# Peptides against a protein of PDB entry 3T6J: the designs that were tried, part 165

Target 1, 375 residues: chain A of PDB entry 3T6J
Amino acid sequence: PIVESYIGFIESYRDPFGSRGEFEGFVAVVNKAMSAKFERLVASAEQLLKELPWPPTFEKDKFLTPDFTSLDVLTFAGSGIPAGINIPNYDDLRQTEGFKNVSLGNVLAVAYATQREKLTFLEEDDKDLYILWKGPSFDVQVGLHELLGHGSGKLFVQDEKGAFNFDQETVINPETGEQIQSWYRSGETWDSKFSTIASSYEECRAESVGLYLCLHPQVLEIFGFEGADAEDVIYVNWLNMVRAGLLALEFYTPEAFNWRQAHMQARFVILRVLLEAGEGLVTITPTTGSDGRPDARVRLDRSKIRSVGKPALERFLRRLQVLKSTGDVAGGRALYEGYATVTDAPPECFLTLRDTVLLRKESRKLIVQPNTRLE
Target 2, 372 residues: chain A of PDB entry 3T6J as posed
Amino acid sequence: PIVESYIGFIESYRDPFGSRGEFEGFVAVVNKAMSAKFERLVASAEQLLKELPWPPTFEKDKFLTPDFTSLDVLTFAGSGIPAGINIPNYDDLRQTEGFKNVSLGNVLAVAYREKLTFLEEDDKDLYILWKGPSFDVQVGLHALLGHGSGKLFVQDEKGAFNFDQETVINPETGEQIQSWYRSGETWDSKFSTIASSYEECRAESVGLYLCLHPQVLEIFGFEGADAEDVIYVNWLNMVRAGLLALEFYTPEAFNWRQAHMQARFVILRVLLEAGEGLVTITPTTGSDGRPDARVRLDRSKIRSVGKPALERFLRRLQVLKSTGDVAGGRALYEGYATVTDAPPECFLTLRDTVLLRKESRKLIVQPNTRLE

## One batch from the design tools (peptide; made by RFdiffusion4, then SolubleMPNN)

Design b2_p18_7_s3 (from b2_p18_7, 10 letters changed)
Fold by OpenDDE base, seed 1:
Structure b2_p18_7_s3 (fold): chain B 375 residues (1-375), chain A 18 residues (1-18)
Amino acid sequence: as target 1 above (375 residues)
Amino acid sequence: GVAGEVYPTDAESLALAA
């Protein structure tokens, strides 16, 4: 078997300042069959990057072909096991040297081994479909998230010599119609500038890229989905995201007005964006469970994903990227924190929903080392 | 430092926050 591993101070999610990495490591075996799908995705990456809702001037000047591998994890040492990884985490290195993408395929399989009767917040009519397609849809999402999410976008930089990596005279901000008015100065980084929102903001961008691009027929084809299956994968991917946005409330601490998990905050933000889109795209309905206690149902109107959801996500995603590229911290923070705010305001009453989420919280799953064999 | 770019599952998100 092909064995891959990494070790070191890699992920900074546990650092409130997003600067210090947690020491982690894994050993995994390459899943060749699944890796082939990601290889096809890589082969299409340059073209798919053009489908993202920002001008080429806001995209990387040079496409650097990454590696993308699906891995079956044998062991993972860390605070949590990701479903996907994009490394290195240093933007400068990603832009100049390239990057590697990894999908931890068997992690997904374990995480989504949910019993139907325990599946919360979905309508009964969606449960079977969700169970069937959650895994496959998540493979799509992870691939897009890592490769085209984290792997996309350009930071406008003025170097130590005063030179710009963009043409100040010709590059136009698509949101304002004006020339670029802000950028990263020498020594400034994404994390240093956006600080407390940087990680979650970037995850939100990456997740949004996944949702946005999963609508592209070529993406579904790469993963082997056609016709009704492709539509179901899209639906379940979006449904999973809006459900995750609700589940995310567990990771909000009202008393401290803070989020404890960057990805979950990102998913909540996306939920808020899609709720704001209105038109019946997403509906969260408080209900009473069979036990007589509070419950909730998330409904996503499949027929409105493209007509309502995609345009809303497009606008939002473009704004995320533009603000990121230009280093507009004030604008970025205003946008992101606006959507990340959790109140009990009607109609959603998110703080009340949070109580419901906590009430319906599933028992923590433990991932243990599997056995493997040569065939 | 820069943000770690990881895609966690919901289960892993729980683990990270717990």
Scores: peptide ipSAE 0.023, ipTM 0.617, DockQ to the pose 0.120; fails the geometry check
Fold by OpenDDE base, seed 2:
Structure b2_p18_7_s3 (fold): chain B 375 residues (1-375), chain A 18 residues (1-18)
Amino acid sequence: as target 1 above (375 residues)
Amino acid sequence: GVAGEVYPTDAESLALAA
């Protein structure tokens, strides 16, 4: 089999400032069948980037074809196992040199192995569909998240010589209707400017790209889904995201008013965006479980994903990108922290829901490192 | 560098055991 590996100080999620990498490494084998789907996604990436809800002037000037591979992990050393990876973690390198995407396929498979009776916070009518399509929908989401999420968008930069990587006279901010008024100066980076929110903000952007683009028929076709199957994959992907937004509350620490996991904070933010859209798109209902203890149910109206959800997500995602491109930290922080606040205010009562989430928390799953043999 | 760009496994914490 084809073997891939990486090692080094790579991911900075454990650094409160998002700057210092944790030592990490893996050895994995290529899953050829799944990799072929991602290769097709890569082949369509340049066209799909044009479907994102920002002007071409806010997208990369030149598309650099990345690698994308599905891997089955043999060994992993680190504090946590990701489902997907996009490297390098430097925007300048991504723009000039390109990037590589990885999906950890067998990690996803383990994550999907949920017994129906243990599946929390879903309506009974959704459980079988969720179990059936969680895996495939997650493959779609990871592919879009890494390739077209992290792999998309342009940072406006003024270099050391004073030259801009955009035309100051012609580029218009789609949110303000005005010329670009802020940018990254020489030496400024995404992390240096957005600091404490940089990681979660970027994950939120990437997750939002996944949800937004999974609605595109070409994406589902690439993954081999058509007709009713495609619609079910879309539904389960969105359902999984709103459920994840509820589950995310586990990673909020009320006493410190902080989040302990960047992706979970991002998923909560997306939940808040979709709840704000209203019109019955998303409903979270507190219930009582069979054990007599608090429970909850998340409902997503599939008929409103395109009519209500997509426009709401489009507006939000565009704002995320525009604020990122222009280096508008004040605007970006105001937007993101606004959606990331957790209170017990009605109607949602998120702090109360958090207690329910903690009560219903599943036991931690263990992944036993596999051994491969030639048969 | 920018924050690590990983898609974590869904809401469940996974641990590796040798």
Scores: peptide ipSAE 0.023, ipTM 0.582, DockQ to the pose 0.137; fails the geometry check
Fold by OpenDDE base, seed 5:
Structure b2_p18_7_s3 (fold): chain B 375 residues (1-375), chain A 18 residues (1-18)
Amino acid sequence: as target 1 above (375 residues)
Amino acid sequence: GVAGEVYPTDAESLALAA
């Protein structure tokens, strides 16, 4: 088998400022069959990047072909096991040296093991479909998230010699119609500038890229889905995201007005964006469970994903990218924290919903690391 | 060393937040 190992200060999610890495190490075996799908995605990446909702001037000048593999984890040392990884964390290095993507396949497989009776917050008519397609939709989302999410977008930079990596006279900000007014100076990085929101903001951008690009027929074809199956995978992927946005409330601490998990905060932000789109795209309905206690249901109208959801996500995703590219911390913080704010205001009453989420919280899954032996 | 951005599952998100 092909063995991969990763050791170092990799994840910064435990740092409130998103800068200091946590020491992590794992050993894994390459899953050749699943890796082949990701290789096909990599082969199409340059073309798919052009489908993202920002001008080419806001995309990387040169496409650096990354590696993408699916890994079955044998051992993992760290505070949490991810489903996917894009390395390195530093945007400047990703732009100049390239990057590597991995999907932790057997970690995803554990996440797929959901019993129907324990599946919360979904309509009954969605549960079977959700169970059937959650796994495949995760593969699609993780692939897009890592490769085309984290792997996309340009940072406007002025180097130590005063040279710009963009044409100041011709590049136009698509949101303002004006020339570029801000950029990263020498020594400034994404994490150093955006600090407390950097990790969650970037995860939100990557998740949004996944939702946006999964609508493209070529993406579904790469993963082997066509016709009705492709549409079901899309639907379940979007449904999973809006459900995750509700589940995210578990990770909000009202007393401290803070989020304890960057990805869950990102998912809540996406939920807020899709709720704001209106037109019946997403509906969260408080209900009463069989035990007589509070419950809730999330409904996504699949017929409105392309007509309502996609345009809303497009506008939001473009704005995320533009603010990131220009190093506009004030604008970025205002946008992101606005959507990340949790109140009890109607109609959603998110703080009340949080109580429901906590009440219906699923038991933590235990992941047991395998032992491999030669016979 | 190696550094990477992470995509956790919901279950793993619980582990990170604990």
Scores: peptide ipSAE 0.024, ipTM 0.615, DockQ to the pose 0.121; fails the geometry check
Fold by OpenDDE base, seed 3:
Structure b2_p18_7_s3 (fold): chain B 375 residues (1-375), chain A 18 residues (1-18)
Amino acid sequence: as target 1 above (375 residues)
Amino acid sequence: GVAGEVYPTDAESLALAA
């Protein structure tokens, strides 16, 4: 088998300032069959990047064809096992030197194993559909998240010699209508500037790219879905995200007004964006469970994903990218922390919902290191 | 960067929050 591995100080999620890497390592085997789908996605990446909701001037100047491989993990050392990885974690290197993507296939398989009776916060009519399509939809989401999420966008930079990587006279900020007024100076990075929100903000951008681009027919076709199946995959992907936004409340600490997990914070932010869109797109309804204790239901109107959800996500995603590109920390923090704020204000009453989430908390899945052999 | 549902341990969550 083809073996891949990495080791070192890679991910900064455990650093409150988003800068210091955690020591991490894995050994994995290539899954050739699943890798073929991601190769097709890579082949379409340059075209799909043009579908993102920012001007070409805010996208990478040159497309650098990355590697994308599905891996079955044999061993993983770290604080958490991801479903996918995009490396390096330096945006400047991503745009100038390229990057590598991996999907940890057997980790995804574990995540897909859900018992219907234990599935929380969904309408009964959605449960079977959710169980059926969670896996396929997550494959789509991971692929888009890594390749076109983390792999997209341009940082505006002034180098040590004073040269800009963009035309100051012609590039216009689509949010302000003005010339670019801020950028990354020599020695400044995404993580160094955005610090405490950098990791979660970037995950939110990547997740939003996934939701936005999964609506594109070509994406679903690449993964082998057409017609009604494609629509169901889209629906379940969006449904999974809004559900995850509710589940995310487990990882909020009210007493400290902070989040303990970057991805979950990101998913909550997306939920808030889609709730703000209104028009019945997303509804969270407190209920009473069969045990007489608090419960909740998340409803997503599939007929409004394109008409209501997509435009809302488009505007939000564009703002995320523009603020990232320009190094506008003040604007970025204001936007992101605004959506990441958890209060008990009506109508959502998120702090009350958090109590419900904690009450209905599912047991964590145990991931143990496997072995494999050739026969 | 990474994708997927990650559920860190309580100790890890506390370390992240500190």
Scores: peptide ipSAE 0.023, ipTM 0.638, DockQ to the pose 0.298

Design b2_p18_7_s4 (from b2_p18_7, 8 letters changed)
Fold by OpenDDE base, seed 1:
Structure b2_p18_7_s4 (fold): chain B 375 residues (1-375), chain A 18 residues (1-18)
Amino acid sequence: as target 1 above (375 residues)
Amino acid sequence: GVAGDVYPTDEESIALAK
């Protein structure tokens, strides 16, 4: 088998300032079949990057072909096991040296192994589709998230010599119509500038890229989906995201106005964006469960994903990128924290929904280290 | 780092917090 591993100070999710890495390591075996799909995605990456909703001037100057592999984890040492990894985590290195993408396929399988009767917050008519396509849709989402999410976008920088990596005279901010007014100075990084929101903001950008690009027929084809199957994968991917946005409330601490998980905060933000789009795209309805206790249902109108959802996500995603590129912390924080705010305001009443989420919370899964053999 | 996707359904994933 092909074995991959890494070790070092890698992820900074446990650092409130997003700067200090936690020591982490894994050993995994390559899943060749799924890796082949990711390689096809890599082959199309340069073209797919052009589909993202920002001008080329806000994209990397030079595309560096990354490696992308699906892995079955044998052992993982760290405070958390991710579903996907994009390394290195330093933007400057990603831009100049390249990056590697990894999907931890068996982690996804474990994480979402839910029985139908325990599947919360979905309409009954969606449950079978969700169960059928959650795995494949996760593969699509993780691939896009890592490769084209984390792997996209340019930071505008003025180096120590005063030189810019962009033309100040010609590059226009698509949101303002004006020349670029802010950038990263020498020594400033994404994490150093955006600090407490940096990780979640970036995850939100990456997740948004996934949702946005999963609508592209070429992407679905790469993963082997066509026709009705492709549409179902799209639907389930979006459905999973809006459901995740609701589930995310578990990781919000109202008393501290604090989010405890960057990815879940990101998913809540996306839910808020899609709810704001209106027009019946997403509906969250409080209900009463069979046990007589509070419950809820998330409904996503399939027919409005492209007409309502995509434009809303496009606008939001472009704003995320523009603010990131220009190092506009004030604007970025205002935008992101605005969507990340959890109140009990109608019609959603998110704090009340949070109580429902907590009430319906399932037992945590235990990831057990597997063994493997050659046959 | 800001890269990597975590689905916090297990204790370890939940530990990844800021």
Scores: peptide ipSAE 0.029, ipTM 0.619, DockQ to the pose 0.212; fails the geometry check
Fold by OpenDDE base, seed 4:
Structure b2_p18_7_s4 (fold): chain B 375 residues (1-375), chain A 18 residues (1-18)
Amino acid sequence: as target 1 above (375 residues)
Amino acid sequence: GVAGDVYPTDEESIALAK
């Protein structure tokens, strides 16, 4: 089989400042069959990038065709096994040299394992649909998250010689209507500048791209979904995200006012954005379980995803990108920390909901490294 | 690389400062 590996100080999730890399390494084999889906997505990537809610001036100057491969992990050395990867981590390298994407297929397969009786926080009417489409929708989300999420956007940079990678006279900030007022100086990176919020912020951007672009018919077609199936995949993908935002509360530590997991914090932020959109799009209702103890239900109005959800996400996602591109740490922090704040304020009462989430917490999945054999 | 979904334990997770 075709073997892929990487090793080094790569991910910075375990650094509070998002800067220092954790030593990580894996060995995996290429799953050719599963890679085909992502190759089709890559073939459409250049066009799909144009669908993102920011001007071309905030996108990479030129499209660099990335690799996207589905991998089955044989061994993984690190603090956690991801479902997908986009490398390298340096945005400047991504936009000038290109990037690679991988989906860890057998890890995704583990993530898909959901038993109906253990599925929490969903309405009964949604459970069967959720179980049916969780896997496929997650494939869509991961593909978009890596390829068009992490693989999109431009950082405005002034190099050590004073040259800009953008035209200061013509590029307009879509949020302010003015010329670009801030950028990254020589030596500044996304992680170094945004520091404590960098990892979660970027994950939030990538997740938002996934939700936003999964609404595009071409995306669903690439993954082989049409008609009612396509709509169900969209619904379940969005439903999964809002549910994940609730589940994310497990990873918040109230006593320290901090989050312990970047992706989960990101998902909570997205939940907050969609709740803020209002109009009955998302509803979280505290309930009483069959055991007489606290429970909750998440509802997503399918009919309002495009009319209410998409515009809200569009505005939010554009703001994320603009603030990232311009290196506006103050604005970015204000925006992101605002949505990442967890209080017990009504109507949501998130701290109370957290207690419910913890009460209904499921056992952690154990991932066992597989073996291969010659047949 | 920037990872997608990760499966950390609570003890293995790190705090992100706000």
Scores: peptide ipSAE 0.025, ipTM 0.634, DockQ to the pose 0.260; fails the geometry check
Fold by OpenDDE base, seed 5:
Order: structure tokens, then sequence, then C-alpha cells
Structure b2_p18_7_s4 (fold): chain B 375 residues (1-375), chain A 18 residues (1-18)
């Protein structure tokens, strides 16, 4: 088998300021079959990047073909096991040197194990579809998230010599219609400027890219889905995201007004965006469980994903990218924290829903690392 | 060293939050 290993101070999620990396290491085996799908995605990446909702001037000047593999983890040392990884975490390096993507396939497989009777917050008519397509939809989402999410977008920079990496006279901000008025100066980075929201903001952008591009037929074809199956994968991917946004409330600390998980905060933000779109796209309904205690149901109208969901996500995603590219921390923070705010205001009553989420919290799964041998 | 962004599942997110 082809063996890959990674080791170093990699993830900064344990640092509130997103700066200090935590020591992480793993050894994995390449899954050739799944890697082939990601290779096809890589082959289409340059074309798919053009489908993102920002002008070419806000995209990387040169496409750098990344590596993407699916890995089965043999051993993992760290505080948490991810489903996917995009390295390095430095935007300047991603734009100039390139990046590598990996999907931890057997980690995803563990997450796919869902018992129907324990599946929370879904309508009964959605549970079977969800169980059937959760795995495949996750593969699609992870691939898009890592490759075209984290792998997309340009930062406007003025270097130490005063030169710009964009034409100040011709590049137009699509949100304002004006010339670019802010950028990253020498020594400034994404993390240094956006600080406490940098990680979650970027994850939100990447997740949004996944939802947005999974609507593209070419993406589904790459993963081997056509016709009704493709539509079901799309539906379940979006459904999973809005459900995740509700589940995310577990990781909010009301007394501290703090989010404890960057990805979960990102998913909640996306939920808020899609709820704001209205028109019956997403509905969260408080209910009473069979035990007589509070419960809830999330409903996503499949027929409104493209007509209502896509435009809403397009506008939001473009705003995220523009604010990121221009280094507009004030605007970015206002936008992101606005959607990340958790109150008990009607109609959603998110703090009340949080109580329901905590009440219905599933037991933590035990992940056991394999012991492999040759026979 | 090597640095990377991570995509966790819901279950993995619980682990990361601890």
Amino acid sequence: as target 1 above (375 residues)
Amino acid sequence: GVAGDVYPTDEESIALAK
C-alpha cells in the first residue's frame, strides 16, 4: 500500500486567536478508488473555479494544480480527528506555492454510521434519504470544501516594495461598484487581520463553496451521480448543512457569548443565511418528542434550493470573498458576527432551541484506531 | 512545520471542542 504521514504544528483551532498550532501527527494508507474521484475533481478545478460568484480579478492569478488523495488513517495523534485537510494554513503560501488536500475516508465512514431511530431533528420522510446519501454527500462536500473552498480566492496585497498584486485602476469591487480601497499590507496576513473570526469565517466560506458548487452537474458526474441520484445527493448535502447549523448550538456558550468550535459556528451562520432567504426554504419547528420532552424538526424545501437557496448563498458567499480579498476586517466582522449572533428572539428562538439540542444530544462515538497486519 | 485546515464531521467537532 501507499503510505502517507503528516506531522507538525498544524491546526490552530485550540488558539482563540488562530495563531498557535497544535501538534498533530498521523499515518495513513491511500485509498486508490476514492482518490481517483478527487483526481477527476482536481482536473476540473480550474474550470469550476470560474463558476464561483466573484469576478476573475478576485480569484487567484495562476491556477496551481493541487494534490488530492483519500486516506485511510492507521494512527492519529491530536486533540481531534478531522474528516478532511487542506494544507498549508497560510494563505500567502497557498497562493504562491500551492496546496495539498486529503480526505480521511475511514474517519468519514465512522461518521456515516447512523441509526435511524436515533437520528435527530429530521422529518420522518427525510430520514431514509439522509441515511442513504449522507456518506456520498459528505464525500462531495469535503472535496469541494477543501479543494475549491480553501483553494479559491485572491488576497489583494501591497508588498514591501509598494507594488500591488492587482491593478488599482481597473479592478472593481462588485459589491460597491468602486475601485479597491483596502488591501493587505506587508506583514499582514489573513489570521493577523481577522484574528478571532478568521478560522470560522474561512470555514464558512469553504462550506458555502461546497453547497454552491455541488449544484453543478459536472461535480456530481465526477463523483458518479446522475439523474435522480444526483438530485438526492444535492438535497441531502444541503439538508445536512442546515441540520448541522442547528446542532451547532451545542458549541455556543451563552454566558460568554462565545463559540467553541469554528466549523460549527460556520454552519450556524449558513443556517442563518438560508433562514433569512425565507420563502419556505428552511423551516425549524419546535415539537414534542415521544418522551414528552422538547424536540425539533428541520425541513428543507428541495424545490427551492436552486430558486431561493442558491441566490441567497451566492450573495453571501460573494460578500465573504470580497471582504476577505480586500482585508476589510470591520466589514467582515460586522457581517459574520451578525449572522453568528445567538439570541432568543422570535421566530427562531435559538437559545430555546439550544436547550432542545442539548437535551437531544447523542452519545459520543468511540473511534478505535486499527491494528493492521500482513497475512 | 506543516499547517492545514480541517473539515470535521459533527462527531469530530465534538472531539475538537474538548
Scores: peptide ipSAE 0.026, ipTM 0.620, DockQ to the pose 0.116
Fold by OpenDDE base, seed 2:
Structure b2_p18_7_s4 (fold): chain B 375 residues (1-375), chain A 18 residues (1-18)
Amino acid sequence: as target 1 above (375 residues)
Amino acid sequence: GVAGDVYPTDEESIALAK
């Protein structure tokens, strides 16, 4: 088997300043079948990048073919096991040197093994579909998130010699209709400029890319889904995201007005975007559980994903990218923090829903590491 | 060192919480 290893102080999510890495290490075996799907995705990446809702001038000048491998983890040392990995986490390096992607396939398979009777916040009619397609939909989402999410977009830069990596005279900001007014100067990075929102903002962008591009028939074909199956995978992927946005409230601390987890904050933001789209696309309904205590149901109207959801996400995703590309911290912060704000305002009453989420919180799952043998 | 990005599962999200 092909063995891959990963070790070091790599992930900084638990650092309040996002600078200090936590020690992480794993040994994994390549899943050839799933890796083949990701290879096909990589082969289509340059084309799929053109489907993203920003002008080519806001996309990378040169596509650098990354590595993308699905791995089955044998051993993992760390505080948690991710479903996917993208390295490096530096936009400038991603832009100039390329990047690597990893999907931890067996982690994905195990992480969402939920018993039907314990599956919270879904309509009964959706539970079976959710259980059936959660794994496959997550494979799609992770692949898109890593490869085309984190792997997309251009940062406008002025180098130390004063040269720009874009034509100042011809490149137009699609949001303002004007020439580019801001950019990254020498030494400035995504993290240095956007600071406290940088991680969550980027995760939100990547998640949004996943949702947006999973609607593309070629993507589902790459993963081997056709017809009704493809549509079910799309539906479950979007349903999972809106559900995740609700679940995300667990990671909000009202007393401190802050989020404790970047990805969960991102998922909440996406939920807010899709709720804002209106037209019955997403509905969160407070209910009463069988125990007589508060509960809730999330409903996603499948028929409105393309007609309502996609346009809303398109606009939002474009704004995220434009603000990122131009280094517009003020605009980016205003946009992102606006959607990330949690209040108890009607109709959603998110703080009240948070209480429901906490009440219905499931016990933390224990991931048991496997072993392997040669035959 | 080279920092990485991870896609968390629900369980991983708990682990990554500040």
Scores: peptide ipSAE 0.184, ipTM 0.814, DockQ to the pose 0.115

